# Peptides against a protein of PDB entry 3PBP: the designs that were tried, part 106

Target 1, 203 residues: chain A of PDB entry 3PBP
Amino acid sequence: LNEKDLNLILNKSLVMYESLDSTTDVIVKRNVIKQLQFVSKLHENWNSRFGKVDIQKEYRLAKVQGPFTINPFPGELYDYTATNIATILIDNGQNEIVCVSFDDGSLILLFKDLEMSMSWDVDNYVYNNSLVLIERVKLQREIKSLITLPEQLGKLYVISDNIIQQVNFMSWASTLSKCINESDLNPLAGLKFESKLEDIATI
Target 2, 203 residues: chain A of PDB entry 3PBP as posed
Amino acid sequence: LNEKDLNLILNKSLVMYESLDSTTDVIVKRNVIKQLQFVSKLHENWNSRFGKVDIQKEYRLAKVQGPFTINPFPGELYDYTATNIATILIDNGQNEIVCVSFDDGSLILLFKDLEMSMSWDVDNYVYNNSLVLIERVKLQREIKSLITLPEQLGKLYVISDNIIQQVNFMSWASTLSKSINESDLNPLAGLKFESKLEDIATI

## One batch from the design tools (peptide; made by RFdiffusion4, then SolubleMPNN)

Design b2_p17_4_s3 (from b2_p17_4, 13 letters changed)
Fold by OpenDDE base, seed 3:
Structure b2_p17_4_s3 (fold): chain B 203 residues (1-203), chain A 17 residues (1-17)
Amino acid sequence: as target 1 above (203 residues)
Amino acid sequence: MLETKQQIGKFLIERHS
């Protein structure tokens, strides 16, 4: 197995897990979970032996042009180091949330409130991306990897040493998407920005 | 669309106050 193959297998396993529903046979469900556990363990072993597997490496290289500002930056994270970054689609219209993990086990979910326009004028090129804090999720685990699946809106998979967890933020992201697309902020009033955390499988 | 995103950003910042 190489890094690419391992990532592919992991992604397939996650997709398979998400395909499970209340009508799924118990045996099938068990097998899918066992497969996911197995692949997750392989992923852990790979990261420990050969370094971090980063599925979104290409994204980081392509989209992270220039410094990012995070507002407000959580004061508690000042002394901690960012470990991973991911971008999660929240709709089919290219609205997305940025997630950054830290070595304290925190995830921050961020909104891009400014889109940099390509300036034809080199002198007026703004390299600063504005990111706004939506939510901080404290996992209290060493985060090894962040995984996103393009077909799964508003879902982030977090791999730690002993578990895979799903962060689902569609509870608020669906409203956010609607607000953007309809140019109406009224639905944001009273909205709780609380993501759902679910344990998927132990490693 | 840009204005909406900016307004959302402002809203999101203000709620942390």
Scores: peptide ipSAE 0.634, ipTM 0.948, DockQ to the pose 0.378
Fold by OpenDDE base, seed 2:
Structure b2_p17_4_s3 (fold): chain B 203 residues (1-203), chain A 17 residues (1-17)
Amino acid sequence: as target 1 above (203 residues)
Amino acid sequence: MLETKQQIGKFLIERHS
């Protein structure tokens, strides 16, 4: 995820939030609110570190067909602020994992199971987007930055104050990639979603 | 592919319950 993607997600979240009314399903309401809270925290952090991101002020009427949120969002992270975001390729076919860091030192690895493009030029559009929690990795460090290398599939580098660490999730991501590409979910059964954490260098 | 991703998403959600 880049700045543009973050801005887009924030816009979508705002539109969805504004669409909430008394007839909206309770689960949808909750998810939309949580998404907005999450994205807002991320955006605030982003702006503080990298400059202001312009948010579109005009929103079209959105018809919510589903949540645009992280599901499930770890309850332990509700009070913490998102600090960094990265996208990691897991194959050469454009499959990717989204990673978000928090100020408690946690990383969450997320799967985009739904991604609907929004047309801002139309009066009415449909939302049905989702980020699904795969794994939470607790680093217990202040995360300064997340780095990915295109040539290194399923690897994330985490920079903290005194150390660079590698998170390698190819142990499960290779299977996930296969499942997507082959349209077969059977290999997911019994799969452990446990990433390998390794110290690379002390700073 | 979209359907597969949706199914994967469902699977990933359900495992947390």
Scores: peptide ipSAE 0.639, ipTM 0.943, DockQ to the pose 0.558
Fold by OpenDDE base, seed 1:
Structure b2_p17_4_s3 (fold): chain B 203 residues (1-203), chain A 17 residues (1-17)
Amino acid sequence: as target 1 above (203 residues)
Amino acid sequence: MLETKQQIGKFLIERHS
């Protein structure tokens, strides 16, 4: 997670939380609260590690960008804290996967199915940035950082205490990219969303 | 493209059920 991405997620989570009212479904409320708690803890961890990030300036900008939701959120991760975020390009266009790491050593790979178009039309203002769960990868390691290389599509490098591992998800991301670009979902049928994990180097 | 992404999202959610 770069600071900007974390702030963006935090801002979106805050906006979502602020949108909760008495008419909001109990399940939705719970999910939003859990997400906010998660992001807040992530932010606290970030601030402890890298110093205080002034979220207020970005929050004003985030009111324009709307909240993030993760669906489905793995129940096993409710008690854990997000530690890192990364965006990985899967093609030379605009298609990307979002990755979030947790302090249990899990990675979740997420798809942006709704991009908030800044509709200045109050009636069409989508206040929801939806992230959809693709895959959970369990590393069972303390994840220190996530690294992406722009020239390496569909690859994420995970740094732990003693090892750098590569997560390669092009096995399914190439198909996903094709589906997006061709507006055809048929190739997704029967597709296994299983990334390849390889040890790259010992640190 | 936006509609396709939404459909993909729905597909990805439904596969977990």
Scores: peptide ipSAE 0.639, ipTM 0.944, DockQ to the pose 0.590
Fold by OpenDDE base, seed 5:
Structure b2_p17_4_s3 (fold): chain B 203 residues (1-203), chain A 17 residues (1-17)
Amino acid sequence: as target 1 above (203 residues)
Amino acid sequence: MLETKQQIGKFLIERHS
């Protein structure tokens, strides 16, 4: 099993878990949960053995290929290190949110307000990937991995040592998507950018 | 759409002030 295969199995297990409802047979439900727990443990062990992909390197590489600026950058995170990055789709039009985790157990949710415009005419290729801070979520856990499922819009799965948590931001992301697609910012007025956090499984 | 995203970005920044 390679990391890719393990991720695929984990994703499939998460999809199966989300498909469970009150009508699901108790035996099936139990088996799916046990499978999810087992695969999650394997995933954690895998990440620990092969080292946390120094996402700082990938983020640095992403910075080298195009400096990402986060605005505003939370001052409290200045002394902490980014550990994971994920991109989450919020609609079928490929609008997305970027999530970055830190070693203090924080998640920041970010909006891409500038698409990489290759201005071919400017001798100075200023690759400014602008990321705007939407929300900071404090989990107070060591974040091992971030998982996204393409069929689950506005949902992020956070794997820590003992638990899988779901971050659901569709409460505001649906409105954001609408604003983008309709070119109307009015619905943003008074919108609360507060994601829902739910424990889905113990590892 | 690009302009809209930029405006959204501005809005999101301003709300932190």
Scores: peptide ipSAE 0.621, ipTM 0.948, DockQ to the pose 0.381

Design b2_p17_4_s4 (from b2_p17_4, 13 letters changed)
Fold by OpenDDE base, seed 3:
Structure b2_p17_4_s4 (fold): chain B 203 residues (1-203), chain A 17 residues (1-17)
Amino acid sequence: as target 1 above (203 residues)
Amino acid sequence: MLETKRQIGEFLIKRFS
């Protein structure tokens, strides 16, 4: 079993869960939930074995393409350590949100306002990608894993010790995507950057 | 597109500062 296979199994389990409705047999529902719980635990254990987050400084994240700087970095998080990182697609045009979890149980949702790869020809190029803080979600629990599904835009699954939660930020990300794609910032006025948190299953 | 993203970033920084 490799990470790809595990992700596939997890995806299938989540899809099965989402297929449940009020007409679903109780036994079927229970079995689907149990499967999801099991796979989620496996995923958690898998992620813990591999150090996925490399933080060079309190406000910098190391990635394969180079370091990222978070602006502004929440002062409250200076004393905490980043535990997980994920990238979530918000449309089919490659717009994405970066999410970082911390050991205080916080999630920060970040926007890439500058692309380092596109800045190579800039005279005053800085070898840092810019990440802008959009939202802080306080879960107040130990976050063990972050899961994204490519077919589920603007959704992040958070695995903690005893619960799987879904963070859905399409309420604002759809507007953000539109703004980017249409080069119009007007829809951002009055937009609430509040993600929806839903409990999916208890572990 | 790049300029739009930059402007969005600036907007967000100002809003949440």
Scores: peptide ipSAE 0.542, ipTM 0.929, DockQ to the pose 0.403
Fold by OpenDDE base, seed 5:
Structure b2_p17_4_s4 (fold): chain B 203 residues (1-203), chain A 17 residues (1-17)
Amino acid sequence: as target 1 above (203 residues)
Amino acid sequence: MLETKRQIGEFLIKRFS
């Protein structure tokens, strides 16, 4: 079993959990929950063995080849260390939000306002990828892992020592997606950038 | 679309500054 396989099992377990409804057999429901709890704990233990991930490396490998900057960077986080990174799709057109966790238990949600290709076309090229701060979510717990499911738009699963939480930002990301796709910024006026936090399972 | 993303970025920076 490697990290990739474990992540796949965790993702499948989360999908199974989300498929549960009021009509689901009680035995099936219990088994799915137990499986999710067990796999989540294994995932946490796995991450602890490898230590902190180089976020820049992971981001570069997954999405961009160059460095990135965050604007504005929250002053309160200057003394804290980034621990995890994830990219979450917000529509079927491949628009995405970047999430970074810190060792103070904070998540920052970031928007990619510039593409690297755009920077290459400019005479005064700056070797940097721009990320714009949208929201800071304070979880006040040690974040072990960030999980995203491609079939679940605008949802991030946060794994800590004792709980799995879902961060849902579709309340604002749906509008953001519309603005991008329609080239109209008007709907951003008055929009609240506040994500919803929900407890999914205890582990 | 690229220009729109840039403008969105400017909007967000201005709003949260």
Scores: peptide ipSAE 0.546, ipTM 0.932, DockQ to the pose 0.382
Fold by OpenDDE base, seed 1:
Structure b2_p17_4_s4 (fold): chain B 203 residues (1-203), chain A 17 residues (1-17)
Amino acid sequence: as target 1 above (203 residues)
Amino acid sequence: MLETKRQIGEFLIKRFS
């Protein structure tokens, strides 16, 4: 997400919020409100803490239209503000993990279990982008930016004040990818969703 | 694939509940 993308998402969220009326489903209302709150907090952090954050152009989230729901949302993070978002490919079939950073130094890794574009043919189309919590990584650092490299699957680079760290989640993402592609959930049983954190470089 | 993703989501939610 660059500033323009964030503004676009904010604007879309505002339009959605303004479209809410008495006939709108309660679930939709709640989701839109939650999305607006999330994006607003992200925008606030963007303007206040992060000057020009070089967010890689690859943020496909700008194309995601609709309300977002994170489930479960860690209770400890309710009072904290989202600072960065990134999307990381886990295979060549366009499966991806969404990462959100918070100002407490936490990263949450999220799975898109429901995509709106694919739900159009469902009679019970819920205008909702569902994000499911996979893992919380506590870095205890001020996160300045998130970087992803297209050629490096399942890897996220976290830039803080004095260090670049790599979060590698291929230990579980490879299995997840396989489960999706083969339509078999059995390999998820007993799988540990623990990413590897490694120091890459000092700044 | 869509149903699989949904089921994965349900699995993950239950795990963290």
Scores: peptide ipSAE 0.537, ipTM 0.926, DockQ to the pose 0.593
Fold by OpenDDE base, seed 2:
Structure b2_p17_4_s4 (fold): chain B 203 residues (1-203), chain A 17 residues (1-17)
Amino acid sequence: as target 1 above (203 residues)
Amino acid sequence: MLETKRQIGEFLIKRFS
């Protein structure tokens, strides 16, 4: 995700929030609110680090494209602030994992299970996009930045004050990639979604 | 591919909820 993508997600979340009314299910309301809070915290941090973004322009796009969901919302991170975001390729196609870090030292790995651009091509159209939680990695460090290398699939480098760590999720991401590419979910059964954490260098 | 991704998402949601 880049600035534009983040802004789009925020605006989609805002559109969803604004669509809430008295007839909306309580669970849906709660989830939308949590999503908005999550994305807002991420956006706030982004703006502080990278400058202001034009929300209004992207908001119009969000109205056309529809809302965005995060499922499930990581409830244990509700009170924490998102600090960094990165997108990591898991194959040479276009499959990717979205990573978000929090100020508690947590990293969440997310899957884009729905893209609005592709939704138009299916009979069972879903109005919203979503990010799905796969794994939470607790680093218990102040995360300064997230770095990815295009030649290194399924690897994320986390920079803290005193250390660079590698998160390698190819143990499950390779299977996930296969499932997507082959349209077969069977290999997901029994799969452990546990990434490998390794210290790379001391700073 | 889209349907597969959706199904994967559904699977993951069920597994981790």
Scores: peptide ipSAE 0.535, ipTM 0.925, DockQ to the pose 0.588

Design b2_p17_5_s1 (from b2_p17_5, 9 letters changed)
Fold by OpenDDE base, seed 5:
Structure b2_p17_5_s1 (fold): chain B 203 residues (1-203), chain A 17 residues (1-17)
Amino acid sequence: as target 1 above (203 residues)
Amino acid sequence: MSIKEKIGKFLIEKAKA
């Protein structure tokens, strides 16, 4: 079992979990939950085995997004290190949110307000990759990994030492998507940018 | 200014408030 296979199994387990409903047989529910717990534990062990890579925030983001600017950057996170990054789709039109985790247990949700641009002209080198802060979520846990499922819009799964949590931000992201697609800012007025946090399974 | 830029500006202002 390699990292890719483990991630695939984890993703499948999460999909199965999300497919559970009130009509699902109790035995099936239990089995799916136990499977998810088991796979989550394996994932934790895997991460521990290869060492927690404290990835410098700039390095991590550079690998995924290239050079970037976050505005505003939360002052409280200045001395903390980014640990993980994920991109979450919010609609079928390729609008997305960027999430970055920090070693203090915080998540920041970010909006890409500008398209990435780069000039490779030596005499006129210009790079732009703008990210805007939407929300900070304080989990107060050691975040080991961030998982996204392409079929689940506006959902982020956070794996910590003993739990998987779901961050659901479709409460505001659906409106944001609408604003982008319709080129209308009005629906943003009064919108609360507060994600829902739910415990999914213990590891 | 694009819609995304306008959204960005809005969010920045909100975050600073």
Scores: peptide ipSAE 0.635, ipTM 0.952, DockQ to the pose 0.419
Fold by OpenDDE base, seed 4:
Structure b2_p17_5_s1 (fold): chain B 203 residues (1-203), chain A 17 residues (1-17)
Amino acid sequence: as target 1 above (203 residues)
Amino acid sequence: MSIKEKIGKFLIEKAKA
């Protein structure tokens, strides 16, 4: 198995997991979870063995400090280094959230507030992207990989050494999407920017 | 100011609070 194949299997396993519901047969549920655990463990071992971090191609071509400015940058993170970056779609209109992980185990969720910066097409990569802090999530673990699925809006999967976790920010991202699309800030008033963190499977 | 810039400003103020 190469890295690409492993990522593909992991993605498939995550999709299968998400398909589970209260009507799912117990045996099927167990098998899906077991498969996800196994694949996640393989992914961890792969990253540890080969020192590969699952970073988006666009970020791989950029400096570790990224071609972006974060405002405000959390003071607590000044002494830490960014390890991973991911973009997560929040609607079908290509609005997205940027997530950056740090070696302290923090995730920061970021908003692109400049229109010119929204195309992460490699061909139209702008090195001076403005990013605004939305939320900091402290996982307190080494983050090995960030995985996103195009069919799962507002969901980020975080792989660490011992667990795969889902960060779901649709609680606020749906409102944010609405504000953007309708050009109305009013729904942001009183909105709590707190993502849901859920343990999916132990590794 | 675009809607995104306005949102950005709002978020910055919130993050500082």
Scores: peptide ipSAE 0.635, ipTM 0.951, DockQ to the pose 0.414
Fold by OpenDDE base, seed 2:
Structure b2_p17_5_s1 (fold): chain B 203 residues (1-203), chain A 17 residues (1-17)
Amino acid sequence: as target 1 above (203 residues)
Amino acid sequence: MSIKEKIGKFLIEKAKA
């Protein structure tokens, strides 16, 4: 992790923290606070070792709208609870992958095959936000937060207790982006959906 | 069917295999 990336992560964490209010979901509040605490600690360590890092103020936040459905839902995750959600851009045309973490340490990478819609019945309305399973990544760690950087396409940073890891899925996401943009499914036929996991920093 | 829907269908079939 370089100084620029750390600075961006810290900035994002700060912005998210500042956005918290009394109406914010309890789980979201906890995750944002944990993220800020962890990243702040990293920043402190960095400053101690390499000098003071100046935090940039400009950052883009990607938001995921819910509720959503996952198809197919992995049977192995039935007994586990979702903990975090993130959206990762895969191109400049705003094609994106959704990532959800679970308390077993799993990440699932998801594709939005439909835009969010609302259906009305007699006395009820239902949100329909379809997410399709692409890949499951098993980290087997307690995931504190998920971080994305706007300048880094197809990359997700996972913050755990003592480590930051990068999930890079550009190996398949570049092809997926091409398929979407060109309206051609042919490149998907032989594509392996396997992301690269790398340790970025240990605390 | 949109390209995204087609991709979704493809991925669902792959995930079930």
Scores: peptide ipSAE 0.650, ipTM 0.950, DockQ to the pose 0.489
Fold by OpenDDE base, seed 3:
Structure b2_p17_5_s1 (fold): chain B 203 residues (1-203), chain A 17 residues (1-17)
Amino acid sequence: as target 1 above (203 residues)
Amino acid sequence: MSIKEKIGKFLIEKAKA
């Protein structure tokens, strides 16, 4: 991530923060605040002579409230530990994709086929959270953080030790959104669930 | 079955294939 890109992300995060009002959903408010804090810290560290980014763990995780099931769970990941979770909006109608990272450097993109609650707090326990596997992306690096920008639909930013990457899944998520909104499964036939990876910046 | 549930079923079947 170059300085220009980081500044852009910071500016976007600030704009989002400034857009918060009394009518904004509590979860959205929390996410925007956490995003702003995270990006601000990144910016501060980037401007430092050594450019080391040390982000607090609390800013890295959006949590699914209560236990959840992933179907099917990739067999290769049974021996690995989930490290981060994020929720990405794919439209303005509150349709979302859930992303979970693992310590093998894998990302899984998941569909919420049932209503779930998301929280930054682990205080409430909700049963029967269902997540369906859409795609596995192998990054082959240690994933430190997952970042989402509410104004950027279908985009996830992955931070590792030396690089920030963007995962863009709008190639299939736009169709998925359409299917949900129109209550029609036909457009899913033949759809390739392959996200695009792009290097944004070197850290 | 809701549309989301139907989508879920579709995705599960695809992932197992």
Scores: peptide ipSAE 0.651, ipTM 0.950, DockQ to the pose 0.447

Design b2_p17_5_s2 (from b2_p17_5, 8 letters changed)
Fold by OpenDDE base, seed 1:
Order: structure tokens, then sequence, then C-alpha cells
Structure b2_p17_5_s2 (fold): chain B 203 residues (1-203), chain A 17 residues (1-17)
């Protein structure tokens, strides 16, 4: 995930928040607020690390066609701050996994079930999910950076204070990729969504 | 519904089970 994508996510969250009214279900309201808080924290961290991003400029030009959600979002992480975000390709067909790290040492791996889009019609938004939780990986360490290598599909490198670790998704991501490419859900049945964690180097 | 959407629903159901 890059700056542009983050901005889109934030915009979606804002649009969803703005769509709340008195008729909105309490659970939906709560989820939207939590989502906005999450994305805001992520954005703050992004700004801290990479500089100020002008969200309002893009928001004024166009709004996200629909709201954005992460579903389900681990309740334990609501009180923690997102620290890093990365997008990892799992095949050559541009299928990808989104990874977000938190200051509790957790990683969440997310599936993009919908494409982000912008719309000129800001008055007619439909609720939908755009990111789905696949796995939570608890590292119990301070995550400094997330690194992906274009030539290494389904692999994420996590840099902490004293160690570089590799998270390998391919145990399940290869199957996921196949399901997408072949339009068949059957291979997902019984699949264990557990990534392999390996120590690569001490630092 | 796209395959990705179907996968998403599957994953959500799994996560909530």
Amino acid sequence: as target 1 above (203 residues)
Amino acid sequence: MSIKEKIGKFLIEKALS
C-alpha cells in the first residue's frame, strides 16, 4: 500500500463516517468510528514517517464511491496504533495482500475483496467491505519497518529492533491465488491461514 | 458477485466462526 492507496482508504473512511445519520444501525456506527480511528492513526503514522499528506485536496476533487471497512477488525487492536502498512503481491496477476502492523507487535493480513474507486456521486454510497481479515500474526516486538521485494511473491520482511523476520504467506496465498484465477472457492475449504515466520538475520 | 467478493465473504464467515 502506498500513499495514494492510503489516501483512498482514508477518504473512504471519511465518506462512510459522513454518511452516518440517525437511522444508521448502532453497530454500523461503531464500526465506522473505529475504522476511521484506525485509518486516522495509520495516516498520522504515515505523515510522521513520510511527511504531510494532503487528503483534503483529493477529497475535494473526488470522493470514494463507497465506504471502506476492515472486517472483522480484531477488537484488541482498537486501542493500538497502526505503525506500518505494506502490500504484497501473491502472483503475477496483481493479486495482493495488505499488511498492517501495530504497536503491540501484531500484523494483520488483509484481503482486498473490492477495488477502491472514486465517484463524482457523493450522495449515493452503498456499504461494502474492501478489506477482509485473513490472519493476525503476533510478533510481540516493536515493528520498525515492513519490506517487500518485488521478486519474492507472498513474502514480507519485518524489521524490528534486533531482528529481521520473514513472513511467508505462500502456504495459503498460492491457494488463494488459484481460487481467484480459476474463480473457484473450493480449494479454500480446509485451508489453514497460518503464515510461516522465520528469523532471517539479527541486527 | 465477483470471485473476490465471494472469497471475502468466505473469509469473514471463517473469521467469525
Scores: peptide ipSAE 0.651, ipTM 0.952, DockQ to the pose 0.591
Fold by OpenDDE base, seed 2:
Structure b2_p17_5_s2 (fold): chain B 203 residues (1-203), chain A 17 residues (1-17)
Amino acid sequence: as target 1 above (203 residues)
Amino acid sequence: MSIKEKIGKFLIEKALS
């Protein structure tokens, strides 16, 4: 993790924290606070080691609006609870992957195959987003927060209690982006959906 | 069917295999 990336993460964390209000979901509040605390600690350690660093104001916010469904939902996650959600851009055309974390330490990478849709039943209708399972990444850690950087396509940063890890899925996301942009499914045949996990920083 | 829907169908089939 370089100085610029750390500043971006910290700035984003601060912005998220500042956006908290009395109407914010309890889980969201907790996660944002934990993220800020953790990243602030990293920044403090960085300043102590390398000198004072100015926080950059450049950031990008990616949000997913609910409600949503996941298809198929991994059976192994049935007894676990979702903890965090993030959206990661995979190209400059606004194609994106959705990531959801669970309290078992799993990440699922998801594809939005539909925009906001209406679901009907006998009594009423609800808005729903369709999310399709691409990959499950098992970290087996307590995930505090998920961070994306505006200048890093197809990369997700996972903050745990004592470590920041990077999930890089450009190995398959570049092909997926091409398929979407060119309206051609052929490149997906035989494609391996396996992301690269790397440790970035340990506290 | 849109390209995204087709991709979704492909991924679902793959996940269930």
Scores: peptide ipSAE 0.653, ipTM 0.953, DockQ to the pose 0.489
Fold by OpenDDE base, seed 4:
Structure b2_p17_5_s2 (fold): chain B 203 residues (1-203), chain A 17 residues (1-17)
Amino acid sequence: as target 1 above (203 residues)
Amino acid sequence: MSIKEKIGKFLIEKALS
């Protein structure tokens, strides 16, 4: 297995997991979970062995002189290093959230507030990207990989050494999407920017 | 100011509070 194949299997396993519901046969459910656990463990071993960070899009984060600025940058993270970057779609209109992980185990969810900043379009030259802090999620673990699935809006899968976790931010992202699409800020009033963290499988 | 910029401003204010 190469890295690409492993990632493919992992993605398939995650899709299968999301397909599980209360009507799913117990045996099927068990098998899917076991498969996910196994693949996740393989992924961990792969990363540990080869020192590869699974970044969906090659974007190098430089804190001070990088192509983007985070505002405000959390003071607590000033001395820590970014480890992974991912973009998560929140609607079918290509609105997205940027996620950056740090070596302290933190995730920051970021909003691109400049319309011209198509930062993740490899084909587009972007001079400056402005990223605004939405939420900080403290996982307190080493983040090995960030995985997103195109069919799963507002969901980020975080792979660490011992667990796969899902970060679901559709609780606020749906409202954010609406605000963008309708050009109305009113729905943001009183909105809580708190993502749901769920353990999917132990590794 | 675009809607995204307005949202950004809102979020910054919230983050600093």
Scores: peptide ipSAE 0.644, ipTM 0.955, DockQ to the pose 0.415
Fold by OpenDDE base, seed 5:
Structure b2_p17_5_s2 (fold): chain B 203 residues (1-203), chain A 17 residues (1-17)
Amino acid sequence: as target 1 above (203 residues)
Amino acid sequence: MSIKEKIGKFLIEKALS
């Protein structure tokens, strides 16, 4: 079992969990939950075995998507280190949110307001990759990994020490998507950018 | 200014308020 296989199994387990409903047999529910817990524990053990590597925020962003500027950058996070990054789709039109975790247990949700641009002119070298702060979520846990499922829009799974949590931001992301697609800012007025946090399973 | 840029500006202003 390698990291890729483990992630695949974890993703499948999460999908199975999300497929549970009120009509699902009790035994099936229990089995799915137990499977998710088991796989989550394996993932935790995997991370522990190889050690958690704290990545400098600039380095992490550069490695994943290129150099980014976050505006505004939360002052409280200045002395903390970015640990994980994920991109979450919010619609079928390829609009997405970027999430970065920090070693203080914070998540920041970010909007890409500009397309990546780079000038290779020696006399005028310019690189722009802009991210705008939408929300800071304080989990106060050691965040070990971020998982996204392409079929689940606006959902982020956070794996910490002993729990998997779901961050659901479709409450505001659906409106954001609409604003982008319809080129209308009006629906953003009065919108609360507050994600829902839910415990999914213990490890 | 594109819609995304306008959204960005809006969000920045909101974050700083």
Scores: peptide ipSAE 0.646, ipTM 0.956, DockQ to the pose 0.419

